# Peptides against a protein of PDB entry 1IK9, part 50

Target 1, 211 residues: chain A of PDB entry 1IK9
Amino acid sequence: MERKISRIHLVSEPSITHFLQVSWEKTLESGFVITLTDGHSAWTGTVSESEISQEADDMAMEKGKYVGELRKALLSGAGPADVYTFNFSKESCYFFFEKNLKDVSFRLGSFNLEKVENPAEVIRELICYCLDTIAENQAKNEHLQKENERLLRDWNDVQGRFEKCVSAKEALETDLYKRFILVLNEKKTKIRSLHNKLLNAAQEREKDIKQ
Target 2, 207 residues: chain A of PDB entry 1IK9 as posed
Amino acid sequence: MERKISRIHLVSEPSITHFLQVSWEKTLESGFVITLTDGHSAWTGTVSESEISQEADDMAMEKGKYVGELRKALLSADVYTFNFSKESAYFFFEKNLKDVSFRLGSFNLEKVENPAEVIRELIAYALDTIAENQAKNEHLQKENERLLRDWNDVQGRFEKAVSAKEALETDLYKRFILVLNEKKTKIRSLHNKLLNAAQEREKDIKQ
Target 3, 195 residues: chain B of PDB entry 1IK9 as posed
Amino acid sequence: MERKISRIHLVSEPSITHFLQVSWEKTLESGFVITLTDGHSAWTGTVSESEISQEADDMAMEKGKYVGELRKALLSVYTFNFSKESAYFFFEKNLKDVSFRLGSFNLEKVENPAEVIRELIAYALDTIAENQAKNEHLQKENERLLRDWNDVQGRFEKAVSAKEALETDLYKRFILVLNEKKTKIRSLHNKLLNA

## One batch from the design tools (peptide; aimed at target 1 F180 I181, target 1 (a further copy) K190)

Design b2_p20_1_s3 (made by RFdiffusion4, then SolubleMPNN; from b2_p20_1, 12 letters changed)
Fold by OpenDDE base, seed 5:
Structure b2_p20_1_s3 (fold): chain B 211 residues (1-211), chain C 211 residues (1-211), chain A 20 residues (1-20)
Amino acid sequence: as target 1 above (211 residues)
Amino acid sequence: as target 1 above (211 residues)
Amino acid sequence: SMEEFEKEKKEFEEELKKLL
């Protein structure tokens, strides 16, 4: 079961923060349970898939689009100010909400709620869910923080190995060139020495022919 | 101001989850406000630094140790089962709690609370704080997740550069050695050719002397 | 950089060819 709690303001009681809980199985389209509370009283209603389909048809709206609007209205929490207006009558237990656009406001949906006999149980369960969600999110934060610290250490380790590899490549190149030049110059000196010996031998032969 | 909300069970009402809110400035030692609720009624008390000091003295406990025990009892939430026992009388508004050890149970502290006239306001504010904390923790989780994904990309980038550097070093070494061997062999061939010319010149001179 | 290294390698190849 999925759940979302949002703070809302009712047009009838704009000074009192209300809480809207929505609970559903997998998708909001399959129906949901809506619970409203002011911290003293609670009201609950079940909305079926058939009611959602009927409201979409009554609006002449495609069901997927309508469910998308319901999801924004009922699950958004502190959405953009004044985009959704919520109304509730404690007397009739009738809950309805409107979408406010620049030039047009229209009713998005309406639900009949029932007053909960023991609102304290609903309120306690709602607070329990909030505390459980805080604990789960805190545990996830601590896990992600430790993983980030691990990834940062691993990055620094690879970076340090990379810098050492670059330096070792440059050092290898420099050493190989120095060694190559030394051996090459030795062989060039030997070639020059052998050429001088050939020149001397040719000059001696030319002297022997001249007697 | 710091705040912590915890679920507790009262010995008098073990089937009903209660919520214990503690609010303080910087340190619990400087005093705190305690609020208890069952989702219908609320009770609040202010505990001064002087009262904390007096309770520590009455227990013959060092103040820092006593404040450490208060922090565990009042802020732990779902601590180890049965380590702390909470008691409250709705009639006297007297709240006390005990620390249960294997062989000894002792009273850790006691507070006089006052019944809140408008518990719905306290409950609404408590739910608001929970929802704000959920939103803050969710934003932190999303930030840490994005940072984790960044660090993983950066790690993969440096790792790929490191592997390329290693391969480039090995390729360089192999190439330099191949080139060095080629040049060295050419110079060795030239030296051998010059030695053969010297031997031939010496043999021709020996013929000219015999001639 | 790898580009600087490829450049130095080419320059050395050219010097090596001149020494040859």
Scores: peptide ipSAE 0.016, ipTM 0.821, DockQ to the pose 0.110
OpenDDE base, seeds 1, 2, 3, 4: peptide ipSAE 0.000, 0.006, 0.007, 0.012; ipTM 0.816, 0.819, 0.819, 0.819; seed 3 fails the geometry check

Design b2_p20_1_s4 (made by RFdiffusion4, then SolubleMPNN; from b2_p20_1, 10 letters changed)
Fold by OpenDDE base, seed 1:
Structure b2_p20_1_s4 (fold): chain B 211 residues (1-211), chain C 211 residues (1-211), chain A 20 residues (1-20)
Amino acid sequence: as target 1 above (211 residues)
Amino acid sequence: as target 1 above (211 residues)
Amino acid sequence: SMEEFERQKKEFEEEYKKLT
């Protein structure tokens, strides 16, 4: 079961923050349970898949698009200010909400709720869920933080090895070139020396032929 | 101002989860506000630095150690099961809590609370704080997740560059050695050729002298 | 690895000493 709690302001009671809980199985499209509370009273209603389909049909809206709007209205809490308006009559237990666009306001949905006999139980359960969600999110944050610290250490290790490899490559290349130049120069010197000895031997032989 | 909300079970009402809010400025040692609620009623009290010091003295405990125990009792929520027991009289508004050790149970503190006139306001504010904390923790989770994904990409990039650098080092070394061996062998061949020419010239000169 | 590179460098230095 999935659950979302949102803050809403009722048009009738704009100074009193209300809390809208929506609970559903797998998808909001299959129906949901809606619970409204002001911290003293609570009201609950069940919205079936049939009711969602009927509201979509009444709006002449594609069901998937309608459910997308329901998800924004009922689950996004404070959506962008003033896009959704919520209305509730404590007398009739009638809950409805509107989408406000620049040129048109329209009812997005309406639900009959029932007053909960023991609102304290609903409120306690809601607070418990919030505290559980906080604990889960904190544990996830601590895990992600430890993972970030690990990844940063691993990055620094590889970076340090990479820099050492680059420097070792450059040093090796330079050392190899220096050693090979030395050996090549020795061989060049030996070639020059042998060439001069050959020239001298040829000149001496030409002198010996000339007695 | 710092704030912590915890679930507690009262000895008098073990079937009803209560919520203990503690609010303080900078440190718990400087005093705190305690609020208890059952989701219907709320009770609030202020605990001064003087009262904390007096309770520490009455316990013959070092203030820092005592505040450390207060922090565990009042802020840790469900501490390890059964370490802290909470008692509250709705009639006297007297709140006290005990630390249970294997061989000794002792009162860790006691506070007088006052019944809140409008508990719905306290409950709404508590739920608002929970929802704000959830939103903040979710934003932090999303940030840490994006940072993890960045660090993982950066690690993979450096790792790939490191592997390329290693391979390029090995390839360069191998290519340099092949080229230098070729050049050295050419020079060695030229030296051998010149040395043989010198030996032949010397042998011919020795023949010319014997001739 | 850097160790394998140092090993290959040493092997080459020994081969080079045999060639030179």
Scores: peptide ipSAE 0.017, ipTM 0.826, DockQ to the pose 0.100
OpenDDE base, seeds 2, 3, 4, 5: peptide ipSAE 0.017, 0.017, 0.018, 0.014; ipTM 0.823, 0.823, 0.823, 0.820; seeds 2, 3, 4, 5 fail the geometry check

Design b2_p20_2 (made by RFdiffusion4)
Pose (drawn by RFdiffusion4):
Structure b2_p20_2 (pose): chain A 207 residues (1-76, 81-211), chain B 195 residues (1-76, 83-201), chain P 20 residues (1-20)
Amino acid sequence: as target 2 above (207 residues)
Amino acid sequence: as target 3 above (195 residues)
Amino acid sequence: EEEEEDEEEYAEWEEELEEF
């Protein structure tokens, strides 16, 4: 069981703001209850599933395509106008295309015997919604703070692993250099002794 | 300017639910407006910074401690009473085996309740709208952080596994280069023996 | 770099020995 409470402007009363409450079960297509309130009185109407299918036919529209129009218009490039007569309780709305507009929906609402009960329930629903949301935002705030920390933690673990690698790499190379260079000393020494031996042979050949 | 709308029950009408709306600027300490509504009528009252501190004196409580009790009672066991004839509103605190009057307000019936009710409903719808948007923003940040974490965690796995492959990999190369030096040394030695 | 220098030095030493 779902519902949407939207504010709307009626052409015959651009001064005051009204509220539209639409409630259904699963989908709009299966029918819905619509309630209009000015904060004092309330007018209610119902639209059955069969009535929706019929209206879609009378409008030469694919049923799902028609329900889509109802969703954009009632559940808040698509321009819609709303009219209501307190004298007749007739409620209709049109979709305004280029130079051509048309009746999109019409409802004969009935003035409610207990407006206060309806208004109180509506406000109560809104307050419950505000409440459920806050609890959710709090749950997400904590999850957000947990992740901000869990990242900073691992980030540090990362920097340490990298820094440990660099220290180890330079440490290994330092040992290598020592050993390698000791050998090089021996090579240079041997090399030079050899040369010396070659110059000595050369001197014997020359004298 | 902030406000809180609470659902309450009056002792003289446990059947019907009323709504208490409290509004203020910065802190309740500087005064606030309280409105009571049953969805048909509405009663309002203004409580000045001067009256609040005055009450803090009559009770001998620090203005802070006193405002604290109001926050708990009015912004949501607390009991509420209202007489539609006198417009007098008072509330009490109920502890184990005792209760006491905590405060009261002389409210006045509002001339245009529908206007007040409409503004209250409008506020709730805006709040729902703002809260739903924040739930989205925080939902995405929760996603970004989840991804960013997996990234770094992956970098950590790769980095640690590298540090552990380093000694073995570098030592092989060192053996290779070192064996080259030795070969030279031998060949040189052998040459010297030649001569 | 050290490996290349060593290779160059080795090649130069071989040339000197050939001269002899």

Design b2_p20_2_s1 (made by RFdiffusion4, then SolubleMPNN; from b2_p20_2, 10 letters changed)
Fold by OpenDDE base, seed 4:
Structure b2_p20_2_s1 (fold): chain B 211 residues (1-211), chain C 211 residues (1-211), chain A 20 residues (1-20)
Amino acid sequence: as target 1 above (211 residues)
Amino acid sequence: as target 1 above (211 residues)
Amino acid sequence: KEEEEEEKEEKEFEEKLLNA
């Protein structure tokens, strides 16, 4: 079961924050349970897949698009631009919400809720869910932080090995060239010496032929 | 201002979860505000630094140790071993908590609370704090996750460059040695050829002298 | 061909060694 709690403001009670809890299985399209609370009273309704399909048809909206709008309205609250407005009558227990565009507002959905007899249980469970979510997210944060510190150490270690490899490659090339030049120069000197000996031997033979 | 909300069970009402909110400035030692709620009613009390000091003195406990015990009791709830037990009388508004050791229980502290006239405001504010904490922790999780993914990419990039550097160093050494052997062998062949020419010239001269 | 290419690489390497 998935759950999201959002802060909302009711048009009828803009001075008090309400909380909208939506609970569903796998997908919001399969239906959901909606719970509204003001911290004293609570109201709950179940919305079926058939009701979601009917609301989409009544709106002449494609079901996937409609569910996408429901997700934005019900799971994100009144988005940062007040794109969604929420209305609730405590007398009728009728909940409805509208999407506000620049030049048009339209009803996105409407639900009949029922007043919960023991709102304190619903509120306690809601607070428990919040505290569990905080604990889970803190544990995840601590794990991710430790992983970040590990990855940073591992990066520094490989970077330091890479820099040493680059320097060692350059040093190797320089050392090999120096050594090779020394050996080649020795061989060139020996070739020059042997050539001079051949020239001298030829000059001596030419002297011996001339007696 | 720092705040912690914990789930607690009152000895008088073990079937319902209560919530203990503690709020303080910088250090718990400077005093705190304690709020208890059952999701319907709320009770609040302010504990001063002088009261904390007096409770430590009455217990004959060093203040830093006492504050350390207060932190464990009030900010962590009944720890995983039920080391702390909480008692509250709704009639007297008297809150007290005990530390349970294996062979001894002792009162760790006691506070007179006052019943809040509008508990719904306190409950709404408490839920708001929980939702804000969830949002902050989610944003931190998303940031840490993106940093982990960045650090992993950076590690893979440096690792791949390091492996290429190692291979390039080995290839360079092999290539330089191959080329050097070729040049060296050419020079050795030239030296051998010149030596053979010198030997032949010496043999011809020895023939001419015998003639 | 291979010997001429090896002899060319050898000369280029010797020239690189002489110019370093």
Scores: peptide ipSAE 0.023, ipTM 0.830, DockQ to the pose 0.048
OpenDDE base, seeds 1, 2, 3, 5: peptide ipSAE 0.022, 0.025, 0.022, 0.023; ipTM 0.830, 0.833, 0.829, 0.830; seed 2 fails the geometry check

Design b2_p20_2_s2 (made by RFdiffusion4, then SolubleMPNN; from b2_p20_2, 11 letters changed)
Fold by OpenDDE base, seed 3:
Structure b2_p20_2_s2 (fold): chain B 211 residues (1-211), chain C 211 residues (1-211), chain A 20 residues (1-20)
Amino acid sequence: as target 1 above (211 residues)
Amino acid sequence: as target 1 above (211 residues)
Amino acid sequence: SEEKEEEKEEAEFEKKLLNA
């Protein structure tokens, strides 16, 4: 089961923050339970998949678009400047909400709620859910923080190995060239010495022919 | 101001989850406000720094140790298996808690609370704080997740550069040795050729002398 | 032809070694 709790302001009670809880299975489209509370009283209603489909049809709105508007209205929360206006009658238990566009306002949906006999139980369960959500999010944040610290260490280690590899490559090239030059210069000196011996032998032979 | 909300079980009402809110400035040692609620009624009390010091002295406990026990009792929450037992009289508004050790139980602290006239306002504000904390923790979670993904990319990039540097170092060494061997073999061949020319010249000179 | 290309690469490498 998924759950979202939002703060809303009712047109009838703009000074009193209300809490709108929506609970659903897998998708909001499959129906949901709505709970409204002012911290003293609570009201609950169930909205079926068939009611969602009917309300979309009555509005001449495509179902996926309608569910998208329900999701924004019911799960986002709304302040007094939001696109959505919430209305509730404590007498009739009738809840409805409107989408306010610049040039047009229209009713997006309406629900009959039932007054909860023991609102304190609903409020306690709501607070329990909030505390559980806080604990889960804290644990996840601590995990992600430790993982980020690990990844930063691992990055620094690889970066340091990379820099050492670059320096080692340059040092290797320089060392190999120096060693190769020494060996080649020895061979060149030997070639020069052998050429000079050949020239001397030729000069001696030319002297022996000239007697 | 710092705040912590915990679930507690009262000895008098073990079937009803109570919520214990503690609010303080900078440190719990400087005093705190305690709020208890069952989701219908609320009770609030203020504990001063002087009362904390007095209670520590009355217990013959070092102040820092006493504050450490207060922090565990009041900020951790306690289930029925916890080291701390909470007691509250709705009639006297007297709240006290005990630390239960295996061989000894002792009263850790006691507070006179006042019944709140408008408990719904306290409950609404408590829920608002929970929702704000959820939103802040979610935003922090999303930030840490994005940072984690960034660090992982940066690690992969440096790792790939490191592997390329290792391969390039090995390739460089191999290439330089191959080229050096070619040049060295040419010089060795030239030396052998010059030696053979010297031997032939010596053999011709020995023939000319015998002739 | 291959031997002359190898001799040319050797001569270029030797020239690189002489200029280092």
Scores: peptide ipSAE 0.026, ipTM 0.827, DockQ to the pose 0.052
OpenDDE base, seeds 1, 2, 4, 5: peptide ipSAE 0.025, 0.026, 0.026, 0.025; ipTM 0.828, 0.828, 0.828, 0.828; seeds 1, 2 fail the geometry check

Design b2_p20_2_s3 (made by RFdiffusion4, then SolubleMPNN; from b2_p20_2, 11 letters changed)
Fold by OpenDDE base, seed 4:
Structure b2_p20_2_s3 (fold): chain B 211 residues (1-211), chain C 211 residues (1-211), chain A 20 residues (1-20)
Amino acid sequence: as target 1 above (211 residues)
Amino acid sequence: as target 1 above (211 residues)
Amino acid sequence: SEEEEEEKEEKEFENKLLNA
């Protein structure tokens, strides 16, 4: 089961932060449980897959698009753009929310909630879930931080090996060329020496023929 | 201001998870605000630096050690070892906690709390803090995840450049040696040819002298 | 002869260069 808690402001009580909990299995489309609290009272309702389909049909909205809007409204909280307005009557337990666009506001969904007899239990469970989520996220942060530090060390190690490889390649090239020039010059000197010996021998033979 | 919320169980109400909020400035030693809630009622007290010092002195405990024990008791929640036991009287508003060691239990601290007139506000603020902490930790997780992915790419890039550098070094060495052997063999062939010409010239001269 | 020693040193140097 997945769960999301968000802060909302009700049009009827704009000075009091309310908390909207939505709980669902795998996908919001299969239905969800909605819980509203003001920190003293709580209200809960269950929304079925059939109700979600009916609300989409009544709006003439494609079901996947409608579920996408429900997800933005109910799981994101009021985004910074106040795109969604929440209404609740504590008397009728009727909850509804509207999508506000520049030129139009329209009802996106409506639910009948039931007042919870023991709101303290719902509030305690909600706080427990928040504390569990904090602990899980902290453990994940510590893990990711340790992995970042590992990856940075591994990067520095490979970078240092790469720089050594570049320097070793340049040193090898320079050394091989120096050695090649030395041997080549020795061979050139030996060729010149042998050529001079041949010239001298030819000149001596030409002198010996001339008695 | 720093804050920590923990789950605690009261000896008087072991079936009901309570929440202990501690708020402090920089260090717990400078004093703190303690808030207790059961999700319906809330109680608050302020503990001064002087009270912390007095409790340490009354216990004949070094202040830094005492503050270290307060931190474990009040900020960690009941650790999995039930090392700390929490007691609260809703009638007297007296809160006290004990450290349980194998052979001894002793009172670590005691505070007079005051019942909050508007517990819903305290509960809402507590839930707000939890939701803010979740959002901050999620943003940190997303940042660390993106950095991990970056560092992994950077590592793969340097590793691939390193492998190419190694292969290029080996290829360079092989090519330079091949070229060197070719030129060296040409020079050796020319030296051998010149040496054979010298030997032939010497043999012809020795024939001409015997003739 | 000195020429045979030089030719031997040159071959040893060539062999070191070819086998390095």
Scores: peptide ipSAE 0.023, ipTM 0.827, DockQ to the pose 0.055
OpenDDE base, seeds 1, 2, 3, 5: peptide ipSAE 0.021, 0.021, 0.021, 0.022; ipTM 0.827, 0.827, 0.827, 0.827; seeds 1, 5 fail the geometry check

Design b2_p20_3 (made by RFdiffusion4)
Pose (drawn by RFdiffusion4):
Structure b2_p20_3 (pose): chain A 207 residues (1-76, 81-211), chain B 195 residues (1-76, 83-201), chain P 20 residues (1-20)
Amino acid sequence: as target 2 above (207 residues)
Amino acid sequence: as target 3 above (195 residues)
Amino acid sequence: SEEEKEKEELEELEEKEKEE
């Protein structure tokens, strides 16, 4: 059981703001209850599933396409106008295309005997919604703070692993350089003794 | 300017639910407006910064401690009473085995309740809208952080596994380069022996 | 005129609540 409460402007009363409450079960296509309130009185009407299918036929529209129009218009490039007569309780709305507009929906609402009960329930539903949301935003705030920390933690663990690698790499190299260079000392020594021995032979050949 | 709308029950009408709307600027300490409505009529009252501190004196409570009790009672066990004939509103605190009057307000019936009710409903719808948007923004950040974390965690796995492959990989190369030096040394020694 | 009608509607609704 879902519902949407939207504010709307009636052409015959651009000064005051009205509220439209639409409620259904699963989908709009199966029918819905619509309530209009000015904060004092309330007018209610019902639209059955069969009535929706018929209206879609009378409008030469694919049923799902028609329900889509109802969703954009009632549940809040698509321009819609709303009219209501307190004297007749007739409620209709049109979609305004380029130079051509048309009747999209019409409802004969009935003035409610207990407006206050309806208004109180509506406000109550809104307050419950505000409440459910805050609890959710708080749950997400905490999850947010947990992740901000869990990242900073592992980020530090990362920097440490990298810094440990660099220290170990340079440490290994340093040892290597020492051993390698000791050998080079021997090579240079041997290489030079050899040269010396070549120059000594050369001197015996020459004298 | 902030406000809180609470659903309450009056002692003289546990059947019907009423709504209490409290509005202020910065802190209740500087005064606030309180409105009571049953969805048909509405009663309002203004409580000045001067009256609040005055009440803090009659009680002998620090203006802070006193405002604290109001926050708990009015912004949501607390009991509420209202007489439509007097427009007098008072509420009490109920502890184990005792209760006491905590405060009262002389409210006045509002001339255009529908206007008040409409503004209250409008506020709730805006709040729902804002809250739903924030739920989205925080939902995405929760996603970004989830992804960013997996990234770094992966970097950590790769980095640690590298520092464990380093000693073994670098030592092999060192053996290779070192074995080259030795060969030269042997060759040189052998040449020297030649002569 | 519209304001007078709103006031009459509010009075009629308050009378009905008193009868209940």

Design b2_p20_3_s2 (made by RFdiffusion4, then SolubleMPNN; from b2_p20_3, 8 letters changed)
Fold by OpenDDE base, seed 1:
Structure b2_p20_3_s2 (fold): chain B 211 residues (1-211), chain C 211 residues (1-211), chain A 20 residues (1-20)
Amino acid sequence: as target 1 above (211 residues)
Amino acid sequence: as target 1 above (211 residues)
Amino acid sequence: SEEEERRKELEELERKREER
């Protein structure tokens, strides 16, 4: 079961924050339970899949689009200011909400709620759910923070190895070239020495031929 | 101002979850406001720094240690089961709590609370604070998740560069050695050729002298 | 000298490669 609690302002009581809980199984499209509270009284209603389908049909809206609008209205909390207007009559227990567009406002849905006999139980359960959600989110936060610190350490370790590899490559290249030049210079010196010996031997032979 | 909400069970009403809010400025030691609610009624009391000091003195406990125990009792939520016992009389508005150790239970503190005239306002504000805390924690979790994904990408990038650097080092070393061997072998061949020419010239000269 | 040792190491590496 999934649940979302949002704060809403009712047109009839704009100074009093109300809380809208929506509870559903798997998808909002399959129906949901709506609970409204002002922190003293609570009202609950069940909305069936058939009611959602009927409201979509009455609006001539594609069901998936309609459910998408319901999600925005009922689950987003205080969505972007004034896009959704909520109305509730405590006398009739009739809840309805409107979408306000620039040029057109239209009713997006309406539900009959029932006053809860023991609102304190609903309110306590709602607060418990909030505290549980806080604890879960805090635990997730601490886990993500530890993972972040781990990943940062691992990054620094690989970065340090990479820098050492770059430096070692440059040092190796430089050392190999230096060593190679030394060996080549020795061979070049030996070649020059041997050429000079050949020239001297040829000159001596030319002297010996000239007696 | 800092705030912590915890669920507690009262000895007098073990079937009804109560919520204990503690609010303080900077440190709990400087005093705090305590609010208790059952989701219908609310009770509030202010605890001064002097009262905290007096309770520590009455217990013959070092103030820092006492404040540390207050933090565990009042801020930890459902701490480890049964370590702290909470008592509240709705008639006297007297709140007290005990620490249960294996061999000794002792009163850790006691506060006079006052019944709130408009408990719905306190409850609404408490729920608002819970929802705000959820939203803040969710935003922090989303940020940490994005950071973790960034760090993981950065780690993969540097790891890939490191592996390329290692491979490039090995390839460079191998290529340099191959090139060096080729050039050295040419020089060795030239040295051998020059030595043979010198030997031949010496042998010819020895023939000319014997002649 | 370090240079003579480095030279011997290179000559030995060359020798080991000529023997393969």
Scores: peptide ipSAE 0.000, ipTM 0.813, DockQ to the pose 0.003
OpenDDE base, seeds 2, 3, 4, 5: peptide ipSAE 0.000, 0.000, 0.000, 0.000; ipTM 0.812, 0.813, 0.812, 0.813; seed 3 fails the geometry check

